# Designs tried in a protein design run: peptides against a protein of PDB entry 8PQO. Part 168

Target 1, 252 residues: chain A of PDB entry 8PQO
Amino acid sequence: VLLKEYRVILPVSVDEYQVGQLYSVAEASKNETGGGEGVEVLVNEPYEKDGEKGQYTHKIYHLQSKVPTFVRMLAPEGALNIHEKAWNAYPYCRTVITNEYMKEDFLIKIETWHKPDLGTQENVHKLEPEAWKHVEAVYIDIADRSQVLSKDYKAEEDPAKFKSIKTGRGPLGPNWKQELVNQKDCPYMCAYKLVTVKFKWWGLQNKVENFIHKQERRLFTNFHRQLFCWLDKWVDLTMDDIRRMEEETKRQ

## One batch from the design tools (peptide; made by RFdiffusion4, then SolubleMPNN)

Design b1_p24_1_s3 (from b1_p24_1, 11 letters changed)
Fold by OpenDDE base, seed 1:
Structure b1_p24_1_s3 (fold): chain B 252 residues (1-252), chain A 24 residues (1-24)
Amino acid sequence: as target 1 above (252 residues)
Amino acid sequence: GRPESVYLDLGLLVVNLLLEAKLK
């Protein structure tokens, strides 16, 4: 098991991020190969447990059409079905990803707190001390080009170049986080994303767990660069607007 | 059309990224 806490600082408010995240996820998903093909929504309902209140979703990603033929032919039953269980009690979110074949031997868990700070809180997820000491804190700087793979880089998604017309935010210079502290008119937040990866196959555990974390970091970096650079597209939207957009998309 | 996100759709993004890296 490998745990890392990714801390993503953004020049947006927690309330703004709620809209921006939903918009950006939808937009990013449309740009992915296959889009929503093979996605089955099993459950979509409100939940309330231990003071946590939000929306619960259970989705299955059927990957049969998204893998090469030789993989499909060799894959055991259930191996190409990925389950995503998500609890959205924003500003707290939890996502659990599992596989039917691997069962308890595979887990990706992403627990996120969105806080109106600059990533200064320690153990925001309230882990036991013994567990917390094994968590690596990883700061993602969306303006740092060196954290972006060359193949992922797009100038139109570069926070160091982007200027929001609607808000005046950006571009983000090398010291943007330090400068943000003194900019009272610019909101800020940190997404504390605790990622737990488990892959219990002898000889491959560390390799696969590290690989998955590498991909998660890549995803978080690219996604939040997009989210910021798309600010003018979503900043004026309301949650009701997002809901309408989702309903329209569902009908397509 | 694609199913509604209903907040978090991280799984699809993760899955596609993993597929891209290992299977494509």
Scores: peptide ipSAE 0.107, ipTM 0.738, DockQ to the pose 0.098; fails the geometry check
Fold by OpenDDE base, seed 5:
Formats: structure tokens, C-alpha cells, sequence
Structure b1_p24_1_s3 (fold): chain B 252 residues (1-252), chain A 24 residues (1-24)
């Protein structure tokens, strides 16, 4: 098991992020090949547990159409079915990803707290001390080009070049986080993303767990660069606007 | 009906990234 807490600092408020995240997820999904194909929604309902209220979703990603034919033909039953269970109680979110074939031998869990701070809180997820001491804190700087793979880089999604016309935020220079503290008119937040990866196959555990974390970090980096650079597209939207957009997408 | 899950599409993105890295 490998745990890392990714801390993503953004020059947006927690309230703004709620809209921006939903918009950016929808937009990013449209840009992905096979977006929505092979996705089965089993459950979509409100939940309440231990004072936590939100929306629970259970989805299955059927990967048969997304893998090469030879993989599909040779894959064991259930190996190409990924289950995603998600609890969205913003500003808290939890996602659990499992596989039918691997059962308890595979787990990706992502727990996120969105806080109006600069990523300074320790153990925001309230882990036991013994568990917390094994968690690596990883800071993602959306303005740092060196954290972006060349193949992922787009100039129109570079926070170091983007300036929001509607808000005046950006571009983000090398010291943008330090400067943000002095800009009382600019909101900020941190997404604390605790990622737990378990892959219990002998000989492959460390390799696969590290690989998955590498991909998660890549995703978080690219996604939040997009979210910021798309600020002018979503900052004036309301949650009702987002809901309407989602409904329209469902009808297509 | 697609739930208002911020991670619904993120999960797919993760899967796609994993597939891209290992199968291509």
C-alpha cells in the first residue's frame, strides 16, 4: 500500500472551485477519446452518513472497447470492468476504484478535502498517527512547467501565460503563492487529495503502485492547470447552470 | 442519469491514462 497526499493550491475560492471543477470535468471528458462510452451508472442517489450528506454514485467502466483486441480476447472475466464508487459531499469527496477480477488485491482510493488555505494543514484527513507518518505530502504547483510532461503541455493551458479577463487573476509567476498572501482581493484554496493505492500482486506491488501515483499526479496537474486557464468560462456560472449543462449532456 | 460526481469523469480519465501508459 502506498499513500500520498497531493496538495493543489489554486487562486480560487472553495465556492468557486465547486463550479469550476464540475465544468472542467465535463469539458475534459468531452476532449477524451471514448468519453462516456462503456460507462454504466448503477447508482446515483443522495446519502447521509455520520453527518456527511451528499450524492453517492456507483459506476462501471467497461474497458472492452478501449483495449486492443488481443487484450480483450485474453483478459480474464471481470478484468476489464472497473468499479467506481464515489461520495460527493463537497467540500469533502471520496472515490473508490476497484476491479472485479482483482477483488481485494487492487484499490485506488481518493479522498479530498477542499480548504480555504495554502496547503498548511497536517493530517486533514485525520489518519491515525501510525498511518500518517507513512504519507508523503506532495505539493503540485500549477504554474511550474517542469511538472508537466512535454506531450501534455499546451500554451493555452499554461497558468504562467494565462490572464483572466473577468477576474484579473494571473499570469502566475514563479512566486505566485507567496504573492497571493499579500493579495487580499484574490481568494485561494487547497485541495488535499489523499490517494491510497493498493496492488497486492507479488513482485509488482511497488512498481504498479508507484506507476498509478505517477499517473494520478499527472492527472491532477493537468486538470488543475486547465481549471485555472478556463476560469473565464466558468467563473460566472452558477450551480444551476452546471446542472442544466449536465442534463443537456445526458440527453445527447 | 449522470450523477453530479466530480470524479465520474476523473475516474475515466485515470483509466484512460493508465491504458495509454501501459498499452500504447
Amino acid sequence: as target 1 above (252 residues)
Amino acid sequence: GRPESVYLDLGLLVVNLLLEAKLK
Scores: peptide ipSAE 0.122, ipTM 0.750, DockQ to the pose 0.107; fails the geometry check
Fold by OpenDDE base, seed 2:
Structure b1_p24_1_s3 (fold): chain B 252 residues (1-252), chain A 24 residues (1-24)
Amino acid sequence: as target 1 above (252 residues)
Amino acid sequence: GRPESVYLDLGLLVVNLLLEAKLK
């Protein structure tokens, strides 16, 4: 098991991020292979547990059409079905990803707190001390080009070049986080993303767990760079606007 | 149609990245 807490600081408010995240997830996924094809929604309902109130979803990602033929032909039954269980109680979210074939031997868990701070809270997910000492804290700086793979880099998604017309935020210079503290009119937040990865196959555990974390970090970095650079597209939208856009997309 | 993004975390994007890196 490998745990890392990714801390992503953004020059947006927690309330703004709720809209921006939903917009950016939808937009980013449009450019991915297959889009929403092969996604089955089993459950979509409100939940209330231990003082947490939100929306619960259970989805299955059927990957049969997204893998090479030889993989599909050789894959054991259930190996190409990924289950995603998500609890969305914003500003707290939890996602658990499992595989039918791997069962308890595979887990990706992403627990996120969105806080109106600069990533300064320790153990925001309230882990036991023994568990917390094994968590690596990883700061993601969306303005740092060196954290972006060359193949992922796009100038139009570079926070160091972007300036929001609607809000005046950006571009983000090398010391943007320090400067943000002195800008009383600019909101800020941190997404604390605790990622737990488990892959219990002897000889491959460390390789696969580190690989998954590498992909998660890559995703979080690119996603939040996009989220910020798309600020003018979503900052004036409401949650109702997002819901309407989603319904329109479903009908197509 | 795509499921509602309101109920999506980054699962789909994670899956696609994993597929891109290991299966393609």
Scores: peptide ipSAE 0.109, ipTM 0.737, DockQ to the pose 0.100
Fold by OpenDDE base, seed 4:
Structure b1_p24_1_s3 (fold): chain B 252 residues (1-252), chain A 24 residues (1-24)
Amino acid sequence: as target 1 above (252 residues)
Amino acid sequence: GRPESVYLDLGLLVVNLLLEAKLK
């Protein structure tokens, strides 16, 4: 098991981020190969648990059409079915990803707290001390080009180049976080994303767990760069607007 | 049409990245 807490600081408010995240997820998903092909929604309902109220979703990603033929032919039953269970109680979110074949031997858990701070809180997810000491804190700087793979880099998604017309935010220079503190009119937040990765196969555990974390970090980096650079596209939207947009998209 | 992302299609993004990295 490998745990890392990714802390993504953004020059947006927690309330803004709620809209921006949903917009950006939708947009990013559209830009991905295959889109929503092979996605089955089993459950989508409100939930209440331990005082937490939100929306619960259970999705299955059927990867049969997304993998090479030889993989599909060799894959054991259930190996190409990924289950995603998500609890969205913004500003808290939890996503659990499992696989039918690997069962308890595979887990990706992503727990996120969105806080109106600069990533300074320790153990926001309230782990036991023994567990927390094994968590690596990883700061993602969306303005740092060196954290972006060349193949992922797009100038239009570069926070160091982007200037929001609607809000005046950006571009984010090398010291943007320090400067942000002095800009009382600019909101900020941190997404604390605790990622738990388990791949319990002897000889492959460390390699795969690290690989998955690498991909998660890549995703979070790119996603939040996009989110910020798309600020003018979503900042004036409401949650109702997002819901309407999603309904329209579902019908397509 | 795709499932609504109101409840985060992060899994899809992760899956696609994994596929890109290892299978494509």
Scores: peptide ipSAE 0.115, ipTM 0.741, DockQ to the pose 0.099; fails the geometry check

Design b1_p24_1_s4 (from b1_p24_1, 11 letters changed)
Fold by OpenDDE base, seed 4:
Parts: C-alpha cells; structure tokens; sequence
Structure b1_p24_1_s4 (fold): chain B 252 residues (1-252), chain A 24 residues (1-24)
C-alpha cells in the first residue's frame, strides 16, 4: 500500500472550485478520445451517512474496447471491469476504485478535502498516527512547468501565462503562492487529495503502486492547470448552471 | 448523453492516462 497526500493550491475559493471542478471535469472529459464509451452508471443517488450528505455514484468502466486486442484476449474475466464508487459531499469527496478480478488485491482510494488554506493542515483526513506517518505529502504547483510532461504541456493551459480577464488573477509567477497571501482580494484554497493505492501482486506491488501515483499526480497537475486557465469560462457560473448543463448533457 | 457527470472524480481520466502510459 502506498499513500500520498497531494496538496493542490489554487487561487480560487472553495465555493468557486466546486463550480470550476465540475466544469473542468466535463470539459476535460470532452477532450478525451475514449469519451463515455464503456461507462455504465449503476447507481446515482443522494446518500446520508454519519452526518455526511451528498451524492453517491457507482460506475463500471468496461475497458474491453479501450485496450489492445491482445490485452483483451489475455485478460482474465473481470480484469477489465473497473468499479468506481464515489461519495461527493463537497467540500469532501471520496472515490474508491476496484477491479472485479483483483478484488481486495487492488484499490485506489481518493479522498479529498477542499479547504480555504494554503495547504498547511496536517492530517486533514484524520488518519491514525501510525498511518499518517507513512503518508508522503506532495505539493503540486500548477505554475511550475517542470512538473508538467512535455507531451501534456499546452500554452493555453499554462498558469504562468494565463491572465483572467474576469477576475484579474494570474499569471502565476514563481512566487505566486507567497504573493497570494498579500493579495487580500484573491481567494485561495487547497485540495488535499489523499490517494491510497494498493496493488497486492508479488513482485509488482511497488512498481505498480508508484506508477499509479505518478499518473494520479500527472492527472491532478494537468487538471488543475486547466481549471485555473479556464477560470473565465466557469467563474460566473453557478451550481445551478452546472446542474442545468449536466441535465442537458444527460439528455444528449 | 455523456456519462461524464459532475460526480465523476476523474476516475475515467485516471484510467485513460494509465492505459495511455502503459498499454499504448
């Protein structure tokens, strides 16, 4: 098991981020070549548990059409079916990813707290001390180009170049986080993303777990760079606007 | 209609990246 807490600082408010995240997820998803093919929504309902209220979703990603033929032919039964269970109680979210074949030997859990701070809280997910000591804190700087793979880099998604017309935020220079503290009119938040990766296969555990974390980090980096650079597209939207957009999308 | 709904915690995107990185 490999745990890392990714801390993504953004010059947006927690409330803004709720809109921005949903918008950016939708937009990013549109840009993905795979689209919605092979996605089955089993459950999509409100939930209430232990005082937590939110939306619960259970999806199955059928990857059979997304992998090479030889992989599909060699894959054990259920190996290409990925289950995603998500509890969205913003500002808290939890996603659990499992696989039918690997059962308990495979787990990706992403637990996110969105806090109006600069990533200064320790153990925001309230892990036991023994567990917390094994968590690596990883700060993602959306303005740091060195954290972006060349193949992922887009100038239009570079926070170091972007200037929001609507908010005046950006571009984000090398010391943007320090400067942000002095900008009274600029909100900020941190997404604390505790990622638990379990891949219990002999000889492959560390390699695969690290690989998954690498991809998660890549995703979080790119996504939040997009989120910020798309600020002018979503900052004036409300949650109701997003809900309407989703409903419209569902009708398509 | 797209199955990409607001409740998606980037799971599909993660796996797309995984597939891209390892299988492509």
Amino acid sequence: as target 1 above (252 residues)
Amino acid sequence: GRPYQYYLDLGLLVYNLLLEAKLK
Scores: peptide ipSAE 0.033, ipTM 0.710, DockQ to the pose 0.116; fails the geometry check
Fold by OpenDDE base, seed 1:
Structure b1_p24_1_s4 (fold): chain B 252 residues (1-252), chain A 24 residues (1-24)
Amino acid sequence: as target 1 above (252 residues)
Amino acid sequence: GRPYQYYLDLGLLVYNLLLEAKLK
């Protein structure tokens, strides 16, 4: 098991991020090849547990059409079905990803707290001290070009070049985070994303767990660069607007 | 229409990256 806490600082408020995240997820999904194909929604309902209230979703991603034919032919039963269970009690979210074939031997868990700070809180997920001491904190800087793979780089999604017309935020210079501390008129937040990766196959555990973390970091970096650079597209939207967009998408 | 959900679809995005890295 490998745990890392990714801390993503953004020049947006916690309330703004709620809209921006939903918009950006939808937009990013549209841009993916075969976007949304093979997604089955099993459950989508409100939940209440231990004082936490939110929306629970259970989705199955059927990957049979997404892999090469030889992989599909060799894959054991259930190996290409990914289950995603998500508890969205914003500003707290939890996502659990499992696979039908691997069962207990595979887990990706992503627990996120969205806080109105600059990533200064330690152990925001309240792990036991013994567990917390083994968690690596990783800061993602959305303005740092060196954290982006060349194949992922797009100039229109570069926070160091983007200027929001609607809010005046950006571009983000090399010292943008330090400057943000002194800029009282600009809201800020940190997404604390505790990622737990488990892959229990002997001899492959460390390799696969590290690989998955590398991909998660890549995803979080690219996603939040997009979220910021799309600020003018979503900043004026309300949660009601997002709900309407969701309903319209379901009808298609 | 496409089954786009305005909820977190991290599973699809993550596994697309995994497929890209391992199979391409």
Scores: peptide ipSAE 0.039, ipTM 0.706, DockQ to the pose 0.104; fails the geometry check
Fold by OpenDDE base, seed 2:
Structure b1_p24_1_s4 (fold): chain B 252 residues (1-252), chain A 24 residues (1-24)
Amino acid sequence: as target 1 above (252 residues)
Amino acid sequence: GRPYQYYLDLGLLVYNLLLEAKLK
């Protein structure tokens, strides 16, 4: 098991982020190859548990059509079905990803707290002290180009170049986080993403767990760069606007 | 149409990245 807490600081409020995240997920999903093909939504319902109130989703990603034929032919039953269970109680979110074949031997858990701070809280997810000692805190700086793979880089998604017309935020210079503290009119937040990766396969555990973390970090970096650079597209949207957009997308 | 839901779906994006990394 490999745990890392990714802390993503953004010059947006927690409330703004809720809209921006949903917008950006929708937009990013449109840009991804294959779209929603092979996605089965089993459950999408409100939940309430232990004082946590939100929306629960259970999706299955059927990968049979997404992998090469030889992989499909060799894959054990259930190996190409990925289950995603998500609890969205914003500002808290939890996503659990499992595989039918691997069962308990495979887990990706992403727990996110969105806080109106600069990523300064320790153990925001309230892990046991012994468990917390094994968590690496990783700061993602969306303005740092060195954290972006060349193949992922787009100038139009570079926070160091983008300036929001609607908000005046950006571009984000090398010391933008420090400057943010002095800008009374600029909101900020941190997404604390505790990522737990388990891949219990002899000889491959560390390799796969590290690989998954690498991909998660890549995803978080690119996503939040997009989120910020798309600020003018979503900052004036309401949650109701997002809901309408989602419904329209479902119909297409 | 793509079955985009109201709630955060990280699985699809993660999946796509994983596929890209392993299969391309």
Scores: peptide ipSAE 0.032, ipTM 0.708, DockQ to the pose 0.096; fails the geometry check
Fold by OpenDDE base, seed 3:
Structure b1_p24_1_s4 (fold): chain B 252 residues (1-252), chain A 24 residues (1-24)
Amino acid sequence: as target 1 above (252 residues)
Amino acid sequence: GRPYQYYLDLGLLVYNLLLEAKLK
C-alpha cells in the first residue's frame, strides 16, 4: 500500500471550484479518446450517511473496446471491468476504484478535502498517527512547467501565460503563491487529495503502485492547469447552469 | 449522450492515461 497526499493550491475560492471542477471534468472528458463510451451507470442517487450528505454514483468502465485485441483475448473474465464508486459531498469527495477480477488485491482510493487555505493543514483527513507518518505530502504547482510532461504541454493551458479577462487573475509567475498572500482581492484554496493505492501482486506491488501514483499526479497537474486556464469559460456559471449543460450533454 | 451529470469521470481519465502509458 502506498499513500500520498497531493496538495493543489489554486487562485480560486472553494465555491468557485465547485463549478469549475464540474465544467472542467466535462470538457476534459470530451477531449479524451472514446469519451464516455463503455461507461455503465449502475447508481446515481442522493445519500446521507453519518451526517454526510451528497450524491453517490456507481459506474462500471468496460475497457474491452479500449484495449488492443491481444490484451482482450488474454484478459481473464472481469479483468477489464473497472468499478468506480464515488461519494460527492462537496467540499468533501471520496472515490473508490476497484476491479472485478483483482477484488481485494487492487484498490485506488481518492479522498479530497477542499479548504480555503494555502495547503498548510496537516492530516486534514484525520488519519491515525501510525498511518499519517507514512503519508508523503506532495505539492503540485500548476505554474511550474517542469512538472508537466512535454507531450502534455499546451501553451493555451499554461497558467504562466494565461490572463483571465473576467477576473484579472494570472499569469502565475514563479512566486505566485507567496504573492497571493498579499492579494486581498484574490481568493485561494487547496485541494487536499489523499490517494491510497494498493496492488497486491508479488514482485510487482511497488512498481505498479508507484506507476499509478505517477499517473494520478500527472492527471491532477494537467486537470488543474486546464481548470485555471478555462476560468473565463466557467467563472460566471452557476450550479444550475452546469446542471443544464450536463442534461444537454446527456441528450447527445 | 455521455453521462456527465454528477460524475467526476476520474476513473475514465485515470485509465485512459494508464492505457496511453502502458498499451500505446
Scores: peptide ipSAE 0.038, ipTM 0.713, DockQ to the pose 0.100; fails the geometry check

Design b1_p24_2_s1 (from b1_p24_2, 17 letters changed)
Fold by OpenDDE base, seed 3:
Structure b1_p24_2_s1 (fold): chain B 252 residues (1-252), chain A 24 residues (1-24)
Amino acid sequence: as target 1 above (252 residues)
Amino acid sequence: MPLLESVYLEIGKLIYNILLEAKK
């Protein structure tokens, strides 16, 4: 098991982020090939548990149509089916990812708290001390180009070049996080993303767990760079606007 | 936060490669 807590600091409020996240997920999904083909929604319902209220979703990503024919023919049954269970109770979210073939031998859990701070809180997910001491804290700097793979880099998604016309935020210079403390009118937040990766196959555990963490870090970095650079597209939207957009997309 | 399909595809490819190596 490998645990890392990714801390993503953004020059947006927790309330703004709720809109921005939903918009950016929808926009990023449109840019992907297939437009949701192969995604099966098993459950999408409200839930209430231990005072937590939110939306529960269970989706299956059927990857059979997304891989070459020879891969489909060689893959064991269930190997190309990925289950995503998500509990969205913003500002808290939990996602559990499993694979039908791997069963209990494969698990990715992502637990996120969105807090109005600069990533200074320790153990926001309230782990036991013995577990917390094994968690690596990883700070993601969305302005740091060195954290972005060359193949992923786009100038229009570079926070170091972007300036929001609507809010005046950006561009984010090398010391932007330190400067936020002095800018009383600029909201800020941190997404604390505790990622648990479990792969039980002997001899491959460390390799696979580290690989998955690398992919998650890459995803979080690119996504939040996009979210910030798309600020002018979503900052004036309400949650009702987002819901309307989602409904319109489902009808297309 | 939902993950993008591209990420799940990479995970699927990883699983496939692991399975192929395990069968050798």
Scores: peptide ipSAE 0.293, ipTM 0.847, DockQ to the pose 0.729
Fold by OpenDDE base, seed 4:
Structure b1_p24_2_s1 (fold): chain B 252 residues (1-252), chain A 24 residues (1-24)
Amino acid sequence: as target 1 above (252 residues)
Amino acid sequence: MPLLESVYLEIGKLIYNILLEAKK
């Protein structure tokens, strides 16, 4: 088991982020090839558990049509079916990713708290002390180009170059987080993303777990760079606007 | 936090590679 807490600081409010996240997910999804053809929604319903209220989704990603033919032919049954269970109770969200073939031997859990701070809270997910001591805190700086793979870099998605016309936020210089504290009119938040990766196969555990974390970090970095650089596209949208957009997209 | 399909594809590929290695 490998646990890391990725802390992503953004010059947006928790309320703004809710809109921005939904917009950016939708936009990023549109930019991907395949249009979600391999996604089966099994459940999409409200839930209430232990005082937590939100939306529960269970999706299956069928990758059979998305992988090379030779992979599809050689893959065991269920190996290319990924289950995503998500509990969205913003500002809290939990996502559990499993695979039909790997069963209990494979787990990715992503638990996110969105807090109006600069990533200074310790153990925001309230882990037991013994578990918390094994969690590596990883700060993602969206302005730090060195954290971005060259193949992922786009100038239009560079927070160090972007200036929001609508909000005046950006560009984010090397000391943007420190400067943010002095800007009374600029909101900020941190997404605390606790990522738990479990892979139980002996000899491959560390390699696979580290690989998955690397991919998650890459995803979080790129996504939040996009989210910020798309600020002018979504900052004036309301949750109702987002809901309408989602409904319209579902009808297409 | 919903993940993009591309991420799941990478996970799928990883799983496949693991399975291939396990069969060796």
Scores: peptide ipSAE 0.256, ipTM 0.840, DockQ to the pose 0.721
Fold by OpenDDE base, seed 5:
Structure b1_p24_2_s1 (fold): chain B 252 residues (1-252), chain A 24 residues (1-24)
Amino acid sequence: as target 1 above (252 residues)
Amino acid sequence: MPLLESVYLEIGKLIYNILLEAKK
């Protein structure tokens, strides 16, 4: 088991982020290969549990059409089906990812708290002290180009170059996080993403768990760079606007 | 937060490679 807490600081409010995240997910998904083909939504319903109210989603990602033919032919039944269960109770979100073939031997859990701070809270997910001792805190700086793979870099998605016309935010210089404290008019937040990766196969555990964390870090970095650089596209949208956009996308 | 399909594809490929190695 490998746990890391990724802390992503953004020059947006918690309320703004709710819209921006949904917009950016939708936009990023449009850019994905296959346009969402192979995604089956099993459940999409409101839930209420232990005082938490939100939307529960169960999706299956069928990867059969996305992998080479030889992979499809050799893959055991269920090996190419990934289940994503998500509890979205913003500002809290929980995602559990499993594979039909691997069963209990494979788990990715992502728990996110969105807080109006600069990533200074320790153990925001309220882990037991012994468990918390094993969690590495990883700060993602969306302005730091060195954290971006060359193949992922786009100038139009570089927070160090982007300036929002609508809000005046950006570009984010090397000390932008420290400067936020002095900018009373600029909201800020931190997404605390506790990522738990379990891969129980002996000899491959560390390799696979580290690989998955590397992919998650890459995803979080790129996604939040996009989210910020797309600020002018979503900052004036309401949650109702987002809902309409989602409905329109489902009809296509 | 939903993950991008591309990430799941990479995970799927990784799982496949592991399975192939295990069958050797």
Scores: peptide ipSAE 0.177, ipTM 0.795, DockQ to the pose 0.704
Fold by OpenDDE base, seed 2:
Structure b1_p24_2_s1 (fold): chain B 252 residues (1-252), chain A 24 residues (1-24)
Amino acid sequence: as target 1 above (252 residues)
Amino acid sequence: MPLLESVYLEIGKLIYNILLEAKK
């Protein structure tokens, strides 16, 4: 098991982020191949548990049509089905990812707290001390180009170049986080993403767990760069606007 | 937070490769 807490600081409020996240997820999904083909929504319902109230989703990603024929033919039953269970109780979110074939031998859990701070809280997910001491804190700086793979880099998604017309935020210079503290009119938040990766196959645990973390980090980095650079597209949207957009997308 | 399909695809491919190696 490998745990890392990714801390993503953004010059947006927690409330803004809720809109921005939903918008950016939708937009990013449109840019992916298949436009949702192979995604089965099994459950999408409100839930309430232990005082946590939110939306529960269970999706299956059927990858059979997304892989080469030879992979599909050789893959064991269930190997290309990925289950995503998500509990969205913003500002808290939890996502659990499993695979039908791997069963208990494979787990990705992502637990996120969105806090109106600069990533200064320790153990925001309230892990036991023994567990917390094994968690690596990883700061993602969306303005740091060195954290972005060349193949992922787009100038239009570079926070160091972007200037929000609507908010005046950006571009984010090397010291943007320090400068942000002195800017009374600019909100900020941190997404604390505790990522738990478990891969139980002997001899492959570290390799696979590290690989998955690398992918998650890459995803978080790129996503939040997009989120920020798309600020002018979503900052004036309300949650109701987002809901309407989602409904329209479902109809397409 | 939902992940992108591309990430899941990579995970699927990884699983496949591991399985192939395990069968050798």
Scores: peptide ipSAE 0.214, ipTM 0.813, DockQ to the pose 0.721

